# Peptides against a protein of PDB entry 3EFO, part 226

Target 1, 262 residues: chain A of PDB entry 3EFO
Amino acid sequence: SQLADLYKSCETDALINFFAKSAFKAVLHQPLKVIREILVNQTAHMLACYRKNCASPSAASQLILPDSMKVLPVYMNCLLKNCVLLSRPEISTDERAYQRQLVMTMGVADSQLFFYPQLLPIHTLDVKSTMLPAAVRCSESRLSEEGIFLLANGLHMFLWLGVSSPPELIQGIFNVPSFAHINTDMTLLPEVGNPYSQQLRMIMGIIQQKRPYSMKLTIVKQREQPEMVFRQFLVEDKGLYGGSSYVDFLCCVHKEICQLLN

## One batch from the design tools (peptide; made by RFdiffusion4, then SolubleMPNN)

Design b2_p28_7_s3 (from b2_p28_7, 12 letters changed)
Fold by OpenDDE base, seed 4:
Structure b2_p28_7_s3 (fold): chain B 262 residues (1-262), chain A 28 residues (1-28)
Amino acid sequence: as target 1 above (262 residues)
Amino acid sequence: STSYVSLDMSNKEELEKQLEALLDEALA
């Protein structure tokens, strides 16, 4: 059917870009609460329509997602939790305005990365490989106290260090003997010159190369106050200021779909 | 392969499993 073909051609990244720009434009004219409700409603309607017209009958307890939109809900939740649509005290008005304006000009690839950051387990780096490590989900559950993770969203880059990060890696990256000695005020990694350091720098370079904006590096220690900022980029997690977890959002969407169809 | 994904919202364990697989695949 024509409708089925439409869904097949409608990719999540394009949808999120569209919804983001639409919502961010609406911020100037409508309350944030209304905008968020509209986004949820649009998501539910779109998925309800698919279930009704394009999918085979299934149990009501099932959430049916077209393949092209199989991760739409998670990205939509990320959009809903963005500081532009969900105000956060730690984010200044100027910063929110800046991000809003940036997103309004972002392409599909940029906005996708912006709303769902790339989180890389740096502690698993193979210095002999030119490949980036496999990204993990943006959730605290994927972090390890023994791990080191690099997060990038096209605007910011974070290097997160677990409290039990391997001293040898700390030495390799920062040229300091322990976690406690890491200076979180630095915005550049030191030129240590060992293979691991070089590999990390290469990875950071690759990530930066793909983005139009220069990303400032923030070094974050687990359990220190600045980690709070970092955690806001773990977009699947429940937010501190009213944002739902991904699972909670799915339940919400599913409930609304059921209401639309029943 | 099917043209859509079905998530079991009634079973938390299954849902989590499906989500793990789905998102891991998407991130790979």
Scores: peptide ipSAE 0.511, ipTM 0.922, DockQ to the pose 0.751; fails the geometry check
Fold by OpenDDE base, seed 3:
Structure b2_p28_7_s3 (fold): chain B 262 residues (1-262), chain A 28 residues (1-28)
Amino acid sequence: as target 1 above (262 residues)
Amino acid sequence: STSYVSLDMSNKEELEKQLEALLDEALA
């Protein structure tokens, strides 16, 4: 059927790009609360239509997601929690305006990365391997005090260091003896020249490659004040400013779907 | 028909388990 074909062809990244641009355009003439409600409604309507017309009958307690949209809710939740749609005191009006404008011009790949950053466990690097470490979920729960993580969203790059980061890695990256000696004011990694440093720089280069904007590097120490900014990029986490958890968001969507189908 | 994922919204434990598996596969 035409509907079935449509859902097969719909990709989450494309949908998020579309919804983001639509919402960010609407910011100019509609209240943020209304925009967020519209996004939730659109999501619910889309999924309700699928459940009704494309999926096999299931219990009302089930949330049915087509394969092409299986992670749509998480991205939608990230969109809803974005500072453009959910104002944050620490984000200036100018910054929000800037981000809004950037997203309006982003392609599908760019917006996907923007709304859900890549988080890489750098401490797991094998200097003898050319393979990049696998990304982890963008949540505080995936961080470790013993770890070093690189986060990138296409606009910003963060190197997060746990308080118990291995001294040998710190030495390898920064050429300093300990965590306490790391200068977080630096925006560039020193040219240490050891294999680990070289590999990290290579990874950073790969991440930067083919991205339209040069990502500024920010060094972040765990438990220091600047970490608060970093944590805002952990998009799966419940925000300080009213953002819903993923589970809560799913419940909300499910409830609305049920209402639509009753 | 098209393939889909079914999440059990009535069981928090099962939901969380399904979500973790889904998100780990898709995002990690």
Scores: peptide ipSAE 0.539, ipTM 0.930, DockQ to the pose 0.854
Fold by OpenDDE base, seed 2:
Formats: C-alpha cells, sequence, structure tokens
Structure b2_p28_7_s3 (fold): chain B 262 residues (1-262), chain A 28 residues (1-28)
C-alpha cells in the first residue's frame, strides 16, 4: 500500500527532470553509453518493482505501467535521444554544453517542454477563439504538407510550413503571395495586422510567456535544408544517429523487466 | 486500487493501437 501510494505520487514530469539532471551531471565523468544504459536500467527497475509489489499478476508478455508513469517511457526515450546524451554531428560541442547547463537549472515544467516540445497546428487557428489550438504529437506523421505548424521547446521556436500551405495563410502571416516568396532568413514575423497574424502573434506570446529564455524564431520550409534541424525536434520519431523508436525502446525496457523478475 | 496500464508486448498491432490511444490521450 505504501509503495502503491509512492508510485501514485511520482509523476513523469518530475521523474524526467530528476533523471535528466542526474544524467547530464554524469556526462562529466561517465561515458555516454554507460549513462544511457543506466537510464534504461533505472526505468526497468522502477517498473519491475511496481509490477512485483503493486500490480496484480499479469502475463509476462504484458508491460505494466502505473498511471502516473504511463508516458514515462516516451519522455525517457526523448531524454536518451537528446544531443547531450546522444551526440549529433550537426550539434556543436558548445551547443551541447549550453543545453546541458540549461537543463541543470530547469524546473519540472521547463524540462518537460524541453524534452517534449509543443507542436501546434497553426493552420487550424480559429481567429475568434481565445484558446490555443490543440497540440499534436511531435512526429512527422502529424505534419501535413498543407499545414503550418509552430513548434516550441522553451529554447527554440520554429514555424514550419508545408510545401502546399494555403496561400491565404502565407499572405496573412508573411504578407507575401506564395510559399516561394517566404524569406526564411527572418527571425521575426511581420506585423501584417490581420486577424490571423494577430492571433498567431498572440499564440507565440502566450508560449513565450513565463518562459525563462526568449525563444528565437526560425522559419522552416518543408523540403529545404533547414527542415532537417526542425525534424530533430520531432522527438517521437526515430533519430538518424542511433535513437530508438518508442516501440523499440518499450521492448527493450520490457525485456529488462522480465530479466529482473525472473 | 492502484490504476495502471497494461500493454501487450506480444502483439504488435494491438500494442500500436494501445500506444496511439495512450499517447493521444496523454500528449494531445
Amino acid sequence: as target 1 above (262 residues)
Amino acid sequence: STSYVSLDMSNKEELEKQLEALLDEALA
């Protein structure tokens, strides 16, 4: 009962914050491979303990996740794929060091957003609504060539435009007639003054609000080179540099749990 | 009673469905 209560109180966001800081601190004196293995082991141990002590008996083929940790593996996988723990050629040593230091000072809310960005379908905006559009999962599968998406992780903000983005929205946002006319070198949206532009700016303002750092805006066109940088923030997708899919990660964790309990 | 989620790791199709539902509910 006490253990059950403990697991109920352990929320994923707090755990990820803890594990991230622990891992990022360890980077200074442990090999990255070892750190990643430790994180997987710790995840497996926590879940194994829950299965053993808090859950009813289930088939070995079942992965049991307490409700408070039902998405822990997702965030853990995001942590494992982070450039601090999984080096990427396109990320400089300075950038990696910078991110490491920032995370070490982040609160629970900040780290949550950092490891799993908000991805908002801007093309679905209702200019009459005061509510933010419903976020979609951070995966390429949720993007649309006809869509415009805003991604924010607390440090960076991206405005991604599909190759078939509606011209009327492009004009509304950028005051240009077409996708081809969009200048991706700009870091600020023009103040066009129409309801759509105003709504987008409001949304960006809300996202920026209460964040400790000013997020630089990067405009990204689909199929252009800078899109590759944007895709790195689609954290549910398998990385190009050794990151596992979520399913693969779950299988790995499950296997280790079974080993611990047998 | 403690609430938990059970994922069937032996059935890929079912797992994918469960995961999609779980993640959509939790992250969207």
Scores: peptide ipSAE 0.544, ipTM 0.931, DockQ to the pose 0.852
Fold by OpenDDE base, seed 5:
Structure b2_p28_7_s3 (fold): chain B 262 residues (1-262), chain A 28 residues (1-28)
Amino acid sequence: as target 1 above (262 residues)
Amino acid sequence: STSYVSLDMSNKEELEKQLEALLDEALA
């Protein structure tokens, strides 16, 4: 059917780009609460239509997601928790306006990265390989006190260091003997010249490639004040300002689908 | 009929397990 073909062709990144731009445009004329409700309604309507017309019969307790949209809800939840749609006290009006304008001009790839950052476990690097380490999910649960992680969202880049990061890696990256000696005021990594340092720089270069903006690097130590800013980019986490967990969001969507179909 | 994922919304433990598997596969 035409509908089945349509859902097969739908890509989550394109949908999020569309929804983000439509929502961010609406911010100028509608209350944020209404905009968030509309986004949830639109998500529920799309999924309800799929369940009705494209999926095999299943129990009402099941949430049916087409394969092409299997991660749409997580991205949608990230959109709903964005500072443009969910005001945060620590974010100024000017910054929110700036981010809104940036997203309005972003392509599909840019907005995807913006709403769901890339988080790389740098401590797992194999200096003999030129391949990027596999990204981990953007959640605190994926961090380790013994680990070093690089996060990038197309606008910002963070190098997060656990309190128990390996001294040998710290020395390799910063040329200092310990975690305590790392200067977090720097925005550039030193050119240490060892294979590990070179590989990290290469990775950062690859991440920067094909991005329209130069990402500023922020070095973050675990349990220091700047880590609070970093944690805001762990988009799967609920956060402190009224954002729903992914499970809560799915429950909300599912309830609305049931209301539409029953 | 198209391919789809079915999540059990009535069982929290199963839901969380399914979500972890789904998201690990798709995002990691």
Scores: peptide ipSAE 0.542, ipTM 0.931, DockQ to the pose 0.842

Design b2_p28_7_s4 (from b2_p28_7, 9 letters changed)
Fold by OpenDDE base, seed 3:
Structure b2_p28_7_s4 (fold): chain B 262 residues (1-262), chain A 28 residues (1-28)
Amino acid sequence: as target 1 above (262 residues)
Amino acid sequence: STSHVELDMSDKKKLEEQLEALLDEHLS
């Protein structure tokens, strides 16, 4: 059917780009609460329509997602939690305005990365491999005290260090003997020159490739105050200022779909 | 009918497994 074909052609990255720009434009004329409600409503209606017209009958307890939109909910939740739509005390008006303007000019690939950052387990690097480590879910549950993670969203880059990060990796990256000796005020990694350091630098370079903006590096130690900023980029987790977790958002969407169809 | 994913909203454990598989595939 024409409707089924439409859903097959609707890709999540294009949809999130469209919804983001639409919502960010609406910020100038509508209350944030209304904009968020519209986004949730649109998400629920699209999925309800699919369930009704394009999917085989299934139990009400199931959330049915077309393949083209299987990750739409997670990205939609990220959009809803963005500081432009969900104001945070620590984010200035100027910063919100800046981010809004940036997104208005972003292409599909850029906006996808912006809303759902790339989180890489750097501690698992094989210096003999040329392959990038697989990205992990943007959640604190995927971090470890023994781990080192690189996060990038096209605008910011963070190097997160667990309190129990291996001293050998600390030495390899920073040329210092321990976690305590790391200076988090630096915005550039030292050129230590060992294979691990070089591999990390190459990875950072690859991430920076084809991005329109140069990402400044922020080094973050676990359990230090600046980590709170980093945690805001773990977009699947429950937000500090009213944003839902990914799972909570799925429940919300599912509930609304059921209401629409019952 | 089209290809789709079904998430079990009544079983937390199953849902978590389904989401893990879904996002791992997406992030790979």
Scores: peptide ipSAE 0.681, ipTM 0.953, DockQ to the pose 0.830
Fold by OpenDDE base, seed 2:
Structure b2_p28_7_s4 (fold): chain B 262 residues (1-262), chain A 28 residues (1-28)
Amino acid sequence: as target 1 above (262 residues)
Amino acid sequence: STSHVELDMSDKKKLEEQLEALLDEHLS
């Protein structure tokens, strides 16, 4: 059917780009609460329409997502939790204004990275490999006290270190003997020159490539104050200031779809 | 019919497994 074909062609990254720009434009003349409600409603309506017109009957307990939109909910939740749409005390008015303006000019590739960051377990790096490590889900559940992770969203880059991160890796990256010796005030990694350091720098370079803005590096130690900022980029988790987890958002969308369809 | 995925919203464990598979595929 024509409708089925439409859903096949409607890719999530393009949708999120559109919804983000629409919502961020609406911020100028509508309350944030209303904007968020509209986004949820639009999501539910699109999926309800698909279920009604394009999908075979299924149990009410099932959430049906067309392939082209199978990750739409996670990105939509990220959009809903963005500081432009969900104010947070730690985010200044200037920062919100800046992000709003940036997103309004972002292409599809930039916006998807912006809303769902790339999180890389660099403690698993194979120095002999030319490939980037596989990205993991942006959730605290994917972090480990023994791990080191690099997070990037096109604007910011974080290097997160677990309290029990391997001393040999710390030495390799920072040229210091232990976690306690790491200076988190630095915004550049030292050029230690060993294979691991070079590999990490290569990865950071690849991530920076083709990005329109230079990403500032922030070193984050687990359990230190800056970690709270870092955790806000773990977009699948429940936010500190009203943002839902990915799962909770799915439940919300599912409930609304069911209500729309009786 | 159009290809789609079904997430089981009534079984938390199953849902988590489904989401893991879904997002792993997406992030790969």
Scores: peptide ipSAE 0.681, ipTM 0.954, DockQ to the pose 0.843
Fold by OpenDDE base, seed 4:
Structure b2_p28_7_s4 (fold): chain B 262 residues (1-262), chain A 28 residues (1-28)
Amino acid sequence: as target 1 above (262 residues)
Amino acid sequence: STSHVELDMSDKKKLEEQLEALLDEHLS
């Protein structure tokens, strides 16, 4: 059917780009709460329409997502939790305004990465491989106290270190003997010159090369105060200031779909 | 019907497994 074909042609990255720009434009004219409600409503309506017209019958407890939109909810939740749409005390007005302007000019690939960052477990790097490690879900549950993770969203880059991160890696990256010796005020990694350091720098370079904006590096130590800023980029988790977890958002969307159809 | 994914919203464990598979595929 024509409608079925439409859903097949819809791509999540394009949709998120569209919704983001529309919402960020609306910020100038509508309350943030209203904008968020509209986004949720639009999401629910799109999926309800699919369930009604394009999907075979299924149990009401099932959330039906067309393949083209299978990750739409997670990205939509990220959009809803963005500092432009959900004000956060730790984000200045200037920064929020800056991000709004940036997104308004972003292409599909840029906005996708911006809303759902790459989170890379670099503590498991194979120094013999030139391939990037597989990204993990942006959630605290995927972090490890023994791990070191690189997060990038096209605008910011974070190097997160677990409290029990391997001393040999700490030394390899920072040329210091332990976690406690790491200076989080630095915005550049030292030129240590060992294979691991070189590999990490290469990875960072690859990530940077794909983006139009220079990403400032922030080094984050687990359990230190600045980690709270980093956690805001773990977009699947529950936000500190009204943002839902991914699962909670799914439940919300599912509930609204059911209300629309039943 | 069109190809789709079904998430079981009534079973938390199953849902988490489904989401893990879904997102792992997406992030790979």
Scores: peptide ipSAE 0.681, ipTM 0.953, DockQ to the pose 0.837
Fold by OpenDDE base, seed 5:
Structure b2_p28_7_s4 (fold): chain B 262 residues (1-262), chain A 28 residues (1-28)
Amino acid sequence: as target 1 above (262 residues)
Amino acid sequence: STSHVELDMSDKKKLEEQLEALLDEHLS
């Protein structure tokens, strides 16, 4: 059917780009609460329409997602939790305005990365491999006190270090003897020159490739104050200021779909 | 009908497993 073909042709990254720009434009003349409600409603309506017209009957307890939109909810939740649509005390008005303008000019690939960052377990690096480590879900549950993680969203790059991160890796990256000696005020990694350091720098370079902006590097030590900022990029987690976890958002969407199909 | 995925909203454990598989595929 025509409708089925439409859903097949949809791409989540393109949809998110569209919805983001639409929402961010609406910020100029609509209350944030209304904009968020519209986005949720649109999501629910699209999925309800699919369930009704394009999917075979299924139990009401199931959330049916077309393949083209199977990750739409997670990205939509990220959009809803963005500081432009969900004001946060730690984010200035100027920063919100800046991000709004940036997104308005982003392409599909840029906005995808912006809303759902790449989180890489750096402590698992094989210095003999040229492959990037597989990205993990942007959640605190995927972090470990023994781990080192690199997070990038196209604008910012964070190197997060667990309190129990391996001293040998710390030495390899920072040329200091321990976690306590790491200076988090630095915005550049030192040129240590060992294979691990070179591999990390290579990875950072690859991540930076084809990105329109030079990402600022922030070194983050677990349990220090800057980690609070870092955690805001763990977009699947529940927000501190009204943002839902991914699971909670799915429940919300599912509930609304059920109501629409009642 | 079009191809789709089904998430079980009635079973938290199953849902978490489904989401893990879904996102692992997406992020790979």
Scores: peptide ipSAE 0.678, ipTM 0.953, DockQ to the pose 0.843

Design b2_p28_8_s1 (from b2_p28_8, 10 letters changed)
Fold by OpenDDE base, seed 2:
Formats: structure tokens, sequence, C-alpha cells
Structure b2_p28_8_s1 (fold): chain B 262 residues (1-262), chain A 28 residues (1-28)
């Protein structure tokens, strides 16, 4: 059917870009609560329509997504959790204004990375491979105390180190003997010169490549104060300022769809 | 938390997930 074809051709990244820009434009003349409700409703309506007209027969208790919209909920949740759409007093007006303007000028690829960061398990690097490590989902559940992770969203770059990070990797990256010796005030990695260091630098270079903004590197130790900032980029988790986890949002969308169809 | 299945439909088939206890799990 024409409708089925429409859903198959849907590009979620483009859709999110559109929704983000429309919402961020709307903040100038509509209450944030209304904007958030509209976004949720739009998501639910789109999926309800699919469920009604395109989806294979299944139990009403199931949430059905077309493959083209597989990541729509997670991106939508990220959008809803963005500071521009939050009413929390802890978020400054300047920060809202800044991020609003940034997103308004972002292309599809930029906004995709912005809303859903790239999280790379650096501790799994194969120095003999030219391939980047596969990104993992942006959740604390994917972190490891023994791991080292690089996170980037096009604006910020974080190197997160678990408390039990391998000393050999710490030595390789920072040229220090242990986790405790890492200076988190550094914004640049030292030129250690070993293959691991070179590969990490290469990866960072690739991530930075073709990005319109130079990403400042923040080194984060697990259980230290700056980790709180880092955790805000784990977008699938519950937000600090009342944002839902991805799973919670799925539940919300599911309920909304059920209400629309019942 | 609510428990339900998530189905992702494509021409290649259906991917199945389960939402339970606040976790999303991919099913075989």
Amino acid sequence: as target 1 above (262 residues)
Amino acid sequence: SESFYVLVESDEGVERYRVENGKLTKLP
C-alpha cells in the first residue's frame, strides 16, 4: 500500500531534525509543556497509524515499529530531554538559547549525533585494526569499571575511565602508572607515541573530522564529580532533571498508542 | 513497570524485544 511504502521510506534522522527544529522554533511562542505534549502525540499518532494500517496482526499489548522508525522513540526521548524543552530552573536561559541556536542550524547528520552521542569502548581497541570500535548504546549499563570509553556528540568529547581501568592502557594513554595519577584537568592527551595512543588519537581525529565545531576533550574518572556531567550524555538513562529513560519513554508511547486505538 | 513486547518489522523479518522490569531485552 501507499501508506506502507511511506513508512518504509521514512528517514528517522531527518524526521528528528525536523521535529527538533520545529519544537525549538515553537518555544518562542508556546509553553514548553504544550510542545512536549505535541511531540509525544505526534510520535504516538505516527506509530498508531502504522499499527492500525500497516502492521502485521498482533496482540494489542505489543508495541510495533516499522524498521525505518526503529530508533524514532529513542531520538524523540533525547529531544524531549534536551535542555531547551525542559522547564527546570537549574538550566540557565543562556544555555537554552545557545543550544536552541545550535540545533536550528544543524544538518541531519549533526543533529543525529548531537541528540544521540557516539559512545566507543576504547578499551577494546585492536591496534592492528583500522576499523573503529563499534559504538555501544548510551547507557550506564554499557559502561564497565574496567573499561575506558570515548563519548562524542559533535560539541563535546569525553574520555571516561573506570576505576578499574587497565593500568597498561592508562600507561599507554596518559603515560602514568595508575588511575590515581591521571590528571583530569588536562584537555589534551599526551603524545605518548605507542601504538595504542596513536590509534586513540586517530579515532579522536576521525570523530572530529567534518564536525563544524572543535570538540573540547574532558577526561572523566568514574566516581569523581565531573562524572555527573558525563552521565547526562548517557541519553538512554533517566535524566538528572526529570527526563525519562528510554524504556520509560517506550512505555509512555505504548500507552498513548493504546489509548488512541482503543 | 509495564511489561510488553516490542516488535520491529522489516522486509527481512521481525525483531523482537521485551520490556520488563524497566529493561529492554532483545529476543532471539
Scores: peptide ipSAE 0.533, ipTM 0.933, DockQ to the pose 0.893
Fold by OpenDDE base, seed 5:
Structure b2_p28_8_s1 (fold): chain B 262 residues (1-262), chain A 28 residues (1-28)
Amino acid sequence: as target 1 above (262 residues)
Amino acid sequence: SESFYVLVESDEGVERYRVENGKLTKLP
């Protein structure tokens, strides 16, 4: 059907960009609550329409997504949880204004990365490979105390270190003997010169080169205060200030769809 | 949290996921 073809041709990243810009523009003249409700409703309506008109017969208790919108819910949730739409006390008005303005000028690729960061398990880095490690889902559940992760969203870059990070990796990256010796005030990695350090720097370089904005590196130790900032970028998790987890959002969308179709 | 299945439909087939206990799990 024509409608089915429409859904097949849907580009989630473009939709998110559109929704983001529309919502961020609306912030100037509509309450945040209303904007968020509109976004949720739009998401539910689009998926309800698919369920009604395009989806294969299935139990009403199931959430059905077209492949083209597979990641729409997660990105939409990220948008809803953004500090522009969900005010957080720790974020200043100026910062919110800044982010709003940035997004208003972002292309599709930039906004995609902005709302859903890239989280890379660099502790699994193969120094013999030139390939980037596979990104993991932005959730605390994907972190490990033994791991080291690089997170980037196009504006910020974080190097997160688990409390039990391997000393050899710490030595390789920071040229210090242990986790305790890592200086988190550093914004640049030392040029240690070993293959692991070189590979990490290369990865960071690749990530940076693809982005229009220079990302400042923040080194984050697990269980230290700066980790709280880092955790805000784990967008699939429940937000500290009312933002839903990805799963919670799925439930919300599912319920909304059911209500629309029943 | 609600327990339900998530189906992702494509021309190549259907991916199945389960939402349970606040977790999303891909089914084989």
Scores: peptide ipSAE 0.521, ipTM 0.931, DockQ to the pose 0.892
Fold by OpenDDE base, seed 1:
Structure b2_p28_8_s1 (fold): chain B 262 residues (1-262), chain A 28 residues (1-28)
Amino acid sequence: as target 1 above (262 residues)
Amino acid sequence: SESFYVLVESDEGVERYRVENGKLTKLP
């Protein structure tokens, strides 16, 4: 059917870019609550239409997504949780205004990375390989106390270190003997010169490549106060200021679809 | 919390997930 073909050709990243710009423009003349409700309704209506007209017959208790929109819910939730649409006390008015303006000028690739960061397990690096490690989902459940992770969203870069990070990796990256000796005030990694350090620097360079802005590096130690800022970029988790987890959002969308179809 | 299945449909087949106890799990 024509509708089925439409869903197959759907580009989620382009849709999110469109929704983001539309919502961020609407901030100037509509309450944030209303904008968020519109976004949820639009998501539910698109998926309800698929369920009604395109999806295979199945129980009403199931949420059905076309493959082309597999990641639409998670990106939509990220958009809903953004500080422009969901204000947070720690974010200044100027910062919100700045982010709004940035997104208004972002292309599809930039907005995709901005709303859903890349999270890489650096502790799994193979110094003999030129391949980047596979990204993990942006959730605390994917972190490990023994791990080291690099997070990037096109504007910021974080190097997160677990409390039990391998001493040999710490030595390799920072040239210090232990976790406690890492200086979190640094914005640049030292040029240690060993293969692991070189590989990490190369990866950081690849991530920075073709991004319009230079990402400032922040070193984050697990269980230290600055980690709270890092956790805000774990977009699939429940937010501190009313933002839902990805799973909670799925439940919300599912209920809304059921209401539309019944 | 809600408990339900999530189905992702494609020309190649259907991927199945389970939402239970606030967790999304991919099914074999």
Scores: peptide ipSAE 0.522, ipTM 0.931, DockQ to the pose 0.908
Fold by OpenDDE base, seed 3:
Structure b2_p28_8_s1 (fold): chain B 262 residues (1-262), chain A 28 residues (1-28)
Amino acid sequence: as target 1 above (262 residues)
Amino acid sequence: SESFYVLVESDEGVERYRVENGKLTKLP
């Protein structure tokens, strides 16, 4: 059917870009609450339509997604949690306006990265490999006290250090003997010159490539106050200011679909 | 939160996930 073909050809990244720009435009003339409700409703309606017309018969208690929209819910949740649509006390009006304008001009690839950051476990780096480490889900549950992670969203770059991160890696990256000696005020990594440092710098370079904006590096120590800023980029987690976790959002969408179909 | 299954349908088959206790788990 034409409808089935439509769902098969759907590109989630393009949809998110569209929804983001539409929503961010609407901010100028509609309440944020209304905009968020519209986005949720649109998501639910699209998936309800699939369930009704395209999906294989299944129990109503199940959430069914076409493969083309596998990651639509997670990105939609990220959009809903963005400071433009969900105001945060720590985000100034100017910053919100700035982000809104940026997104309005973003291409599909840029917006995808912006809403769902890349989180890389750099503590697993093989200095003999030229491959980038596989990204992990943006959640605190994927972090480890023994790990070091690099997060990038096209605008910001964070290097997160676990409290128990390996001293040898700390030495390799920062040329200091321990976690306590790391200066988080620096915005550039020292050129230590060892293979690990070089590899990390290469990775950072690759991430920066083809990005329209230069990402400033912020070094974050676990359990220090600045980590709170970093945690806001763990978009699958529950937000501090009313944003849902990814799982909670799935529940919400599922419930909405059931209401539409029952 | 609630407990339910998430099914992802494709021409190649169906991927199954479980939502339970605030966690999403991919099923074999």
Scores: peptide ipSAE 0.522, ipTM 0.931, DockQ to the pose 0.888

